Peptides against a protein of PDB entry 8PQO. Designs and how they scored, part 191

Target 1, 252 residues: chain A of PDB entry 8PQO
Amino acid sequence: VLLKEYRVILPVSVDEYQVGQLYSVAEASKNETGGGEGVEVLVNEPYEKDGEKGQYTHKIYHLQSKVPTFVRMLAPEGALNIHEKAWNAYPYCRTVITNEYMKEDFLIKIETWHKPDLGTQENVHKLEPEAWKHVEAVYIDIADRSQVLSKDYKAEEDPAKFKSIKTGRGPLGPNWKQELVNQKDCPYMCAYKLVTVKFKWWGLQNKVENFIHKQERRLFTNFHRQLFCWLDKWVDLTMDDIRRMEEETKRQ

## One batch from the design tools (peptide; made by RFdiffusion4, then SolubleMPNN)

Design b1_p26_2_s4 (from b1_p26_2, 17 letters changed)
Fold by OpenDDE base, seed 4:
Structure b1_p26_2_s4 (fold): chain B 252 residues (1-252), chain A 26 residues (1-26)
Amino acid sequence: as target 1 above (252 residues)
Amino acid sequence: SLESYLFNIALGVTLLLIEKKLKELE
């Protein structure tokens, strides 16, 4: 089991982020070939548990049609079916990803707290001390070009170049986080993403767990760079606007 | 997108599993 807590600092408020996140997910989905294809929604319902109130979703991603033929032919039964269970109680969210083939031997858990701070809270997810000491804190700097793969880089999604017309935020220079502290009118938040990866196969555990974390970091980095650079597109939207957008996307 | 992300993860894992199985058959 490999745990890392990714801390993504953004010059947006927690409330703004809720809109921006949903917008960015929807927008990014539009840009993907075959977006939504092979996704089966099993459950989508409100939940209340232990004082937590939100929306629970259970989705299955059927990847059979999305992988090369040779992968499909050689993949074990159920290996291409990914289950995603999500508890969305913003500003808290938990996602559990499992695989039908691996069962208990494979787990990706992503627990996120969105806090109005600069990533200074320790153990925001309230792990036991023994568990917390094994968690690596990883700070993602959305303005740091070196954290972005060349193949992922887009100039229009570069926070170091983007300036929001509507808010005046950006561009984010090398010391943007330090400067942000002095900008009283600019909101900020941190997404604390505790990622737990378990791949319980002898000889492959470390390799796969590190691989998954690498992909998670890549995803978080790219996503939040987009989120910030799309600020002018979503900052004036309401949650109702987002819901309409999502419905329109489903029709396509 | 989330789907693309999951695809990459699943693909990577699947390939590793395939490699493991192939080695077992050798």
Scores: peptide ipSAE 0.054, ipTM 0.689, DockQ to the pose 0.624; fails the geometry check
Fold by OpenDDE base, seed 2:
Structure b1_p26_2_s4 (fold): chain B 252 residues (1-252), chain A 26 residues (1-26)
Amino acid sequence: as target 1 above (252 residues)
Amino acid sequence: SLESYLFNIALGVTLLLIEKKLKELE
C-alpha cells in the first residue's frame, strides 16, 4: 500500500471550485471521450452516512472497446471492467476504484478535502498517527511547467500565461502563491487529495503502485491547470447551468 | 479525463497480467 497526499493550491474559492470542477470534468469528458462511451452508471442517488450527506455514484468503465483487440482477447474476465464508487459531499469527496478481476488485491482510494487555505493543514483526513507517518505530502504547483509532461502541455492551458478577463486573476508567476497572501481580492483554496493505492501482486506491488500514483499526479496537475485556465468559462455559471452542460455532454 | 486515466491503468495492469500468464504457460 502506498499513500500520498497531493495538495493543489488554486486561486479560487471553495465555492467557485465546486462549479469549476464539475465544468472541467464535463468539458474534459466531452473533449476526450465524446460523451462517455463505455461508461455505465449503475447508481446515482443521495446518501447519508455517519452525518455525511451527499451524492453517491457507482459507475462501471467498460474498457473492452478502448483497448487493442489482442489485449481484449487475452485479458482475464472482468479485467477490463473498472468500478468507480464515489461519495460526493462537497467540500468532501471520496472515490474508490476497483477492478472486477483483481477484487481485493487492487484499490485506488481518493479522499479529498477542499479547504480555504494554502495547503498548510497537516493530516486533514485525520489518519492515525502511525498511518500519517507513512504519507508523503506532494505539492502540485499548477504554474510550474516543469511538472507537466511535454506531451500534455498546451499553451492555452498554461496558468503562467492565462489572464482571466472576468476576474483579473493570473497569470501565475513563479511566486504566485506567496503573492496571493497579499492580494485581498483573490480567493484561494487547497484541494487535499489523499490517494491510497493498493496492488497486492507479488513482485509487482511497488511498480504498479508507484505507476498509479504517477498517473494520479499527472491527472491532477493537468486537470487543475485546465480548471484555472477555463475560469472565464465557468466562473459565472450556476449549478443548474452545469447540470445542463452535463446532460448535453451525455448526448454527444 | 478520468476515463483516459482509467484506461491507462487498466491497460498497464492487463499487460502485466498477460505477461505473468504467459510466463506460467512456458
Scores: peptide ipSAE 0.053, ipTM 0.688, DockQ to the pose 0.638
Fold by OpenDDE base, seed 1:
Structure b1_p26_2_s4 (fold): chain B 252 residues (1-252), chain A 26 residues (1-26)
Amino acid sequence: as target 1 above (252 residues)
Amino acid sequence: SLESYLFNIALGVTLLLIEKKLKELE
């Protein structure tokens, strides 16, 4: 098991991020070839547990049509069915990803707290001290081009070049995070994403767990760069607007 | 995107499982 806490600081408020995140997810899905295809929604209902109120979803991603034929033919039964269980009680969210074939031997858990700070809180997920001391804190800087793979880089999604017309935010210079402390008019937040990866396979556990974390970091980096650079597209949207957009995405 | 992420994870795991099965046959 490998745990890392990714801290993503953004020049947006916690309330703004809720809209921006939903928009960016929907937009990214539209831009992806075959977006929404092969997704089965098993459960979508409200939940209440220990004072936490939110929406629970259980989705299955069927990847049979998205992999090469030889992979599909050789894949064990259930290996291409990914289950996603999500508890969305914004500003808290928990996502658990499992695979039908691997069962308890494979787990990706992503727990996120969205806080109106600059990533200075320790152990926001309230882990036991023994567990917390083994968690690596990883800061993602959306303005740092060196954290982006060349193949992923797009100038139109570069926070160091983007300036929001509607809000005036950006571009983000090398010391943008430090400057936020002195900019009282610019909101800021941090997404504390505790990622737990388990791949219980002797000899390959560390290799696969590190690989998954590498992919998670890449995903978080690119996603939040997009979220910020798309600020003018979503900052004036309502939740009703987002719901309509999500419905359109599902139909594609 | 989320779908691309899931694909990469599933593909990686699947390839490893196939490799394991092939080794068991050798």
Scores: peptide ipSAE 0.053, ipTM 0.688, DockQ to the pose 0.666; fails the geometry check
Fold by OpenDDE base, seed 3:
Structure b1_p26_2_s4 (fold): chain B 252 residues (1-252), chain A 26 residues (1-26)
Amino acid sequence: as target 1 above (252 residues)
Amino acid sequence: SLESYLFNIALGVTLLLIEKKLKELE
């Protein structure tokens, strides 16, 4: 088991982020080929558990039609069916990813707290001390180009070049976080993403767990760079606007 | 998107499993 807490600092408020996140997910989905083909939604309903209220979703990603033929032929039964269970109670979210074939031997859990701070809180997810001491804190700087793979880099998604017309935020220089502290009118928040990865297959555990974390970090980095650079597109949107966009995405 | 992200993970894991199986046959 490998745990890391990714902390993503953004020059937006917690309330703004809720809209921006939904917009960016919808927009990113529109830009992808396939348009949600192979995604089966089993459950989508409100939930209330232990004082936590939100929306629960259970989705299955069927990857059979998306992988090369040789992969499909060699993959064991159920290996290409990925289950995602998500509890969305913003500003808290939890996602659990499992696989039909690997069962208890595979787990990706992502727990996120969105806080109006600069990523200074320790153990925001309230782990036991023994567990917390094994968690590596990883800061993601969306303005740091060195954290982005060359194949992922796009100038239009570079926070170091983007200037928001509507808010005046950006571009983000090398010391933008330090400068942000002195800007009283600019909101900020941190997404604390505790990622737990378990892959209990002898000889592959360390390799696969590190690989998955590398992919998660890459995903978080690119996503939040997009979110910030798309600020002018979503900052004035309402939740109704977001819902309309999501419906349009489903039709494509 | 999440779908593309999961695809990459699944592909990576599958390839690792194939490599392991091939190595066992050697």
Scores: peptide ipSAE 0.045, ipTM 0.681, DockQ to the pose 0.482; fails the geometry check

Design b1_p26_3_s1 (from b1_p26_3, 15 letters changed)
Fold by OpenDDE base, seed 3:
Structure b1_p26_3_s1 (fold): chain B 252 residues (1-252), chain A 26 residues (1-26)
Amino acid sequence: as target 1 above (252 residues)
Amino acid sequence: MPAELLKFLQELSVLLTLLALLEKLL
């Protein structure tokens, strides 16, 4: 088991982020050809547990049509079915990813707290001290081009070049986080993403767990760069606007 | 789920498939 806490600082408020996240997810899904194909929603219902109230979703991603032919031909039963269970109680969310073939030998858990701070809180997920001492804190800087793979880089999604017309935020220079502390009118937040990766196969656990973390980091970096650079597209939207957009997308 | 997440899941499924095949060979 390998745990890392990714801390993503953004020049947006916690309330703004909720809109921006939903918009960016929807927009990214539109840009992917066949984004809705192969997704089965098993459960989508409100939940209440231990004072946490939110929306629970259980989705199955059937990836048979999304992988190369040789993978489809060689994949054992259940290997191309990924289960995602999500508890969305913003500003808290939890996602659990499993695979039908791997069963208990594979788990990705992503627990996120969105806080109105600069990523300075320790153990926001309230782990036991023995567990917390094994968690690596990883700061993601959305303005740092060196953290982005060349193949993922787009100039229109570069926070170091983007300036929001509606808010005046950006571009983000090398010291943008430190400068943000002195800007009373600019909101900020941190997404604390505790990622737990379990791959139980002896001899491969470290390699696979580290690989998955590398991919998760890449995902978080690219997503939040997009979220910020799309600020002018979503900052004036309400949650009701987002709900309408989601309903319209479901009808297509 | 972000579009990048779908790509991640695709890559993950390929990895898991290869590992499953490896397991069968061992």
Scores: peptide ipSAE 0.208, ipTM 0.805, DockQ to the pose 0.741
Fold by OpenDDE base, seed 1:
Structure b1_p26_3_s1 (fold): chain B 252 residues (1-252), chain A 26 residues (1-26)
Amino acid sequence: as target 1 above (252 residues)
Amino acid sequence: MPAELLKFLQELSVLLTLLALLEKLL
């Protein structure tokens, strides 16, 4: 088991981020070939647990048509079905990813707190001290080009070049986070993403777990760069606008 | 989860398939 806490600081408010996240997810889904094809929603219902109120979703991603032919032909039964269970109680979210073939030997858990701070809180997920001391804190800087793979880089999604017309935010210079502390009129937040990766196979555990973390970090970096650079597209949207957009995406 | 999750899940499925094949060979 390998745990890392990714801290993503953004020049947006916690309330703004809720809209921006949903918009960016919907937009990215539209840009993918086939959109929501192969996604089965098993459960979508409200939940209440320990004072936490939110929406619970259980989705199955059927990836048979989305992988190379040799993978589809050689994959054992259930290997291309990925389950996503999500508890969405913004500003808290928990996602658990499992695979039918691997069963208990594979798990990715992502727990996120969105806080109106600059990533200064320690152990926001309230882990036991013994567990917390083994968690690596990783800061993702959306303006740092060195954290982006060359193949993922797009100039239109570069926070160091983007200037929001509607809000005046950006571009983000090398010291943007330090400067943000002194800018009282610019909102900021941090997404604290505790990622737990379990791959229980002797001899390959650490290698696979580290690989998955590398991919997750890449995903978070690219997503939040997009979210910020799309600020002018979503900052004026309401939650009702987002719901309409999501319904349109489901129909494609 | 971000929409790029789909690409991640695809890559993950490839990895898991390769590992499943390796398990059969060992």
Scores: peptide ipSAE 0.212, ipTM 0.808, DockQ to the pose 0.674
Fold by OpenDDE base, seed 2:
Structure b1_p26_3_s1 (fold): chain B 252 residues (1-252), chain A 26 residues (1-26)
Amino acid sequence: as target 1 above (252 residues)
Amino acid sequence: MPAELLKFLQELSVLLTLLALLEKLL
């Protein structure tokens, strides 16, 4: 088991982020070939647990049409079905990813707290001390070009170049986080993303777990760079606007 | 985070498939 807490600092408020996240997820989905094909929603219902109230979703990603033909032909039963269980109680979220083939030998858990700070809180997820001491804290700087792979880089998604017309935020220079403290009118937040990766296979556990973390970090980096650079597209939207957009998309 | 997640899940599924095949051979 390998745990890392990714801390993503953004020059947006916790409330703004909720809109921006939903917008950016929807926008990213449009850019993917095949759209929502192969996604089965098993459950979508409200939940209440331990004082936490939110929306629970259970989705299955059927990836048979999304992988190379030889993979599809050779894949064991259940290997191409990924289950995603999500508990969305913003500003807290939890996602659990499992695979039908691997069963209990594979798990990715992502627990996120969105806080109005600069990523300074320790153990925000309230782990036991013995567990917390094994968690690596990883800061993601969305303005740092060196954290982005060349193949992922797009100039229009570079926070170091982007200037928001609507808010005046950006571009983000090398010391943008320090400068942000002195900017009275610019909100900020941190997404604390505790990622737990479990892969039970002797000899390959560390390799696979580290690989998955590398991919998750890449995903978080790219997503939040997009979220910020798309600020002018979503900052004027309300949660009701997002809900309407989602409903309209489902009807098409 | 579904969209960016999809590409990740695709890559993950390929990896898991290859590992499953390796397991059968060993």
Scores: peptide ipSAE 0.211, ipTM 0.805, DockQ to the pose 0.730
Fold by OpenDDE base, seed 5:
Structure b1_p26_3_s1 (fold): chain B 252 residues (1-252), chain A 26 residues (1-26)
Amino acid sequence: as target 1 above (252 residues)
Amino acid sequence: MPAELLKFLQELSVLLTLLALLEKLL
């Protein structure tokens, strides 16, 4: 088991982020060829547990048509079916990813708190002290080009070059996080993403778990760079606008 | 996260497939 807490600081408010996240997710989905193809929604319902109220979703990603032919031909039964269970109670979210073939030998859990701070809270997920001792805190800087793979880099998604016309935010220089403290009119938040990876195959555990963390970090970095650089597209939208857009997309 | 998640899931599925094959060889 390998745990890391990724802290993503953004020059947006927690309330703004809710809109921006949903917009960016929808936009990214549109850009993928066959975005909804192969996704089965088993459950989509409200839940209430221990005072937490939100939306529960259970999705199956059938990846048979999304992988190379040789992978499809060689994959054992269930290997290309990935289950995603999500509890969305913004500003808290939990996602659990499992695979039918690996069963209990594979788990990815992502728990996120969105807080109006600069990533300074320790153990925001309230882990036991012994468990927290083993968690590495990883800061993601969306302005740091060195954290982006060359193949993923796009100039239009570079926070160090982007300036929001509507808000005046950006470009983000090397010390942008420190400068935020002095800019009383610029909101900020941190997404605390606790990622738990379990891979119970002896000899490969550490290698696979580290690989998955590397991919998750890459995903979080690219997504939040996009979210910020798309600020002018979503900052004037309301949650009702987003809900309407989602409903319209479901009807098409 | 769905679109980028999809890319991740695709890469993950390839990895899991390769590992499954490795397990069968061991």
Scores: peptide ipSAE 0.220, ipTM 0.807, DockQ to the pose 0.699

Design b1_p26_3_s2 (from b1_p26_3, 14 letters changed)
Fold by OpenDDE base, seed 4:
Structure b1_p26_3_s2 (fold): chain B 252 residues (1-252), chain A 26 residues (1-26)
Amino acid sequence: as target 1 above (252 residues)
Amino acid sequence: MLAERLQFLKQLSILLTLLALLAKKL
């Protein structure tokens, strides 16, 4: 098991982020070929547990048509079915990713707290001390070009170049986090993403777990760069606007 | 769902498939 807590600091409020996240997810999904094809929603219902209220979703991603032919031909039964269970209780979210083939031998858990701070809270997910001592804290800097793969880089999604017309935020220079502290009118937050990766196969555990973490980090980096650079597109939207947009998209 | 997440899941499935194949040979 490999745990890392990714801390993504953004010059947005927790409330703004909720809108921006949903917008950015929707926008990114529009740009993907095939969209939601192969996604089966098994459950989508409100939940209440231990004072946490939110939306629970269970989705199956049937990836048979989305992978190369050779993978499809060689994949064992269930290997191309990914289960995603999500508990969305913003500002808290939990996602559990499993695979039908790997069963208990594989798990990705992503637990996110969105906090109005600069990533300074320790053990925000309240792990036991013994577990917490094994968690690596990883700061993602959305302005740091070196954290972005060349193949993922887009100038229009570069926080170091982007300036929000609506908010005046950006561009994010090398010291933007330090400068943010001095900007009383600029909100900020940190997404604390505790990622637990379990891969039990002997001899491959560390390699696979590290690989998955690398991919998750990449995903988080790219997503939050987009989220920030799309600020002017979503900052004036309300949650109700987002809901309407989602409903309109479903009718399409 | 993020498009990037779906891409991740695709890549993950490929990885798991390859690992499964390797395991069968081992």
Scores: peptide ipSAE 0.304, ipTM 0.845, DockQ to the pose 0.744
Fold by OpenDDE base, seed 1:
Structure b1_p26_3_s2 (fold): chain B 252 residues (1-252), chain A 26 residues (1-26)
Amino acid sequence: as target 1 above (252 residues)
Amino acid sequence: MLAERLQFLKQLSILLTLLALLAKKL
């Protein structure tokens, strides 16, 4: 088991981020060829647990048509079915990813707290002290080009070049995070993403777990760069606007 | 679903398939 807490600081409020996240997810879904093809929604219901109220979803991603033919032909039964269970109680979110073939031998868990701070809270997920000692804290800087793969880099999604016309935020210089402390009128937040990766095959645990963390870090970096650079597209949207956009996306 | 998430899930499925094939040979 390998745990890392990714801390993503953004020059947006916790409330703004909720809109921006949903917009960016919907926009990315529209741009994906085939959209929601192969997604089965098993459960979509409200839940209440320990004072937490939110929406619970259970989805199956059927990836048979999305992988190369040789993979589809050789894949064991259930290997191309990914289960995603999500508890969405913003500003808290929990996602659990499993695979039918791997059963208990594979797990990805992503627990996110969105806090109105600069990533200064320790153990925000309230782990036991012994467990917390083994968690690496990883800061993702959305303005740092060196954290972006050349193949993922787009100039229109570069926070170091983008300036929001609607809010005046950006571009983000090398010391932008330190400067936020002194900018009383600019909201800020941190997404604390505790990622737990479990892969129980002997001799492959560390290799696979580290690989998955590398991919998750890449995903988080690219997503939040997009979210910020799309600020002018979503900052004036309401939650009702987002709901309409999601409904339109489901119909395509 | 994020486009990047879908790509991640595809890559993950490929990885798991390859590992399953290796496990059958070993």
Scores: peptide ipSAE 0.299, ipTM 0.845, DockQ to the pose 0.745
Fold by OpenDDE base, seed 2:
Structure b1_p26_3_s2 (fold): chain B 252 residues (1-252), chain A 26 residues (1-26)
Amino acid sequence: as target 1 above (252 residues)
Amino acid sequence: MLAERLQFLKQLSILLTLLALLAKKL
């Protein structure tokens, strides 16, 4: 098991981020050919547990048509079916990813708190001290180009170049986080993303767990760069506007 | 997240498949 807490600081409010996140997810979904093909929604219902109220979703990603033919032909039963269970109670969310073939031997858990701070809180997920001792804190700087793979880099998604017309936020210079404290009119938040990766195959645990963390970090970095650079597209949208956009995206 | 998640999940499924195949040969 390998745990890391990714801390993503953004020059947006917690409330703004909710809109931006949903917008960015919807927009990214539009750009994928095939839309929801291969995605089965088993459950989509409200939940209440231990004072937490939100939306629970259980999705199955059927990846048979999404992988190369040779992989599909050789894949064991259930290997191409990935289950995603999500508890969305913004500003808290939890996602659990499992695979039918791997069963208990594989788990990715992503727990996120969105806080109106600069990533300064320790153990925001309230882990036991012994567990927290083993968590690596990883700061993601969306303005730091060195954290972005060349193949993922887009100039239009570079926070160091982007300036919001609607808000005046950006571009984000090397010291943008420090300067943000002095900018009374610029809100900020941190997404604390505790990622737990379990891969129980002997001899491959560390390699696979580290690989998955590397991919998750890449995903978080790229997504939040997009989210910020799309600020002018979503900052004036309401939650109702987002819901309409999601419905339109599902029809395509 | 969905598009990027899907790409990640595709890569993950491929990885798991390859590992499963290797495990069967050992």
Scores: peptide ipSAE 0.300, ipTM 0.846, DockQ to the pose 0.721
Fold by OpenDDE base, seed 3:
Structure b1_p26_3_s2 (fold): chain B 252 residues (1-252), chain A 26 residues (1-26)
Amino acid sequence: as target 1 above (252 residues)
Amino acid sequence: MLAERLQFLKQLSILLTLLALLAKKL
């Protein structure tokens, strides 16, 4: 098991982020050909548990049509079916990813708290002290180009170049986080993403777990760079506007 | 679903498949 807490600081409020996140997810989904194909929604319902209220979703990703033919032909039964269970109670979210073939031998868990701070809270997910000692804290700086793979880099998604016309935020220089503390009118938040990766196959545990963490880090970095650089597209949107966009996307 | 998440899941499934095949040969 390998645990890392990714801390992503953004010059937006917790309330703004909710809109930006949903917009960015919807926008990314529009850009993917066949975005909804192969996704089965088993459950989508409100839940209440231990005072936590939110939306629970259970999705199955049937990836048979999305992988190369040779992979499909050789894949064991259930290997191309990924289950995603999500508990969305913003500003808290939990996602559990499993695979039918691997069963208990594989798990990815992503727990996220969105807090109006600069990533300074320790153990925001309230782990046991012994468990917390084994968590690596990883800061993602969305302005740091060195954290972005060359193949993922786009100039229009570079926070170090982007300036929001609507809000005046950006560009984000090398010391933007330190400067933000002195900018009384600029909101900020941190997404604390605790990622737990379990892969139980002997001899491959560390390699696969580290690989998955590398991919998750890449995903978080690129997503939040986009979210910030799309600020002018979503900052004036309401939650009702987002709902309309989601409905329009489902009809396409 | 986030497009990047779908790409991640595709890559993950490919990885798991390849590992399963490797495990069968070992």
Scores: peptide ipSAE 0.302, ipTM 0.845, DockQ to the pose 0.758

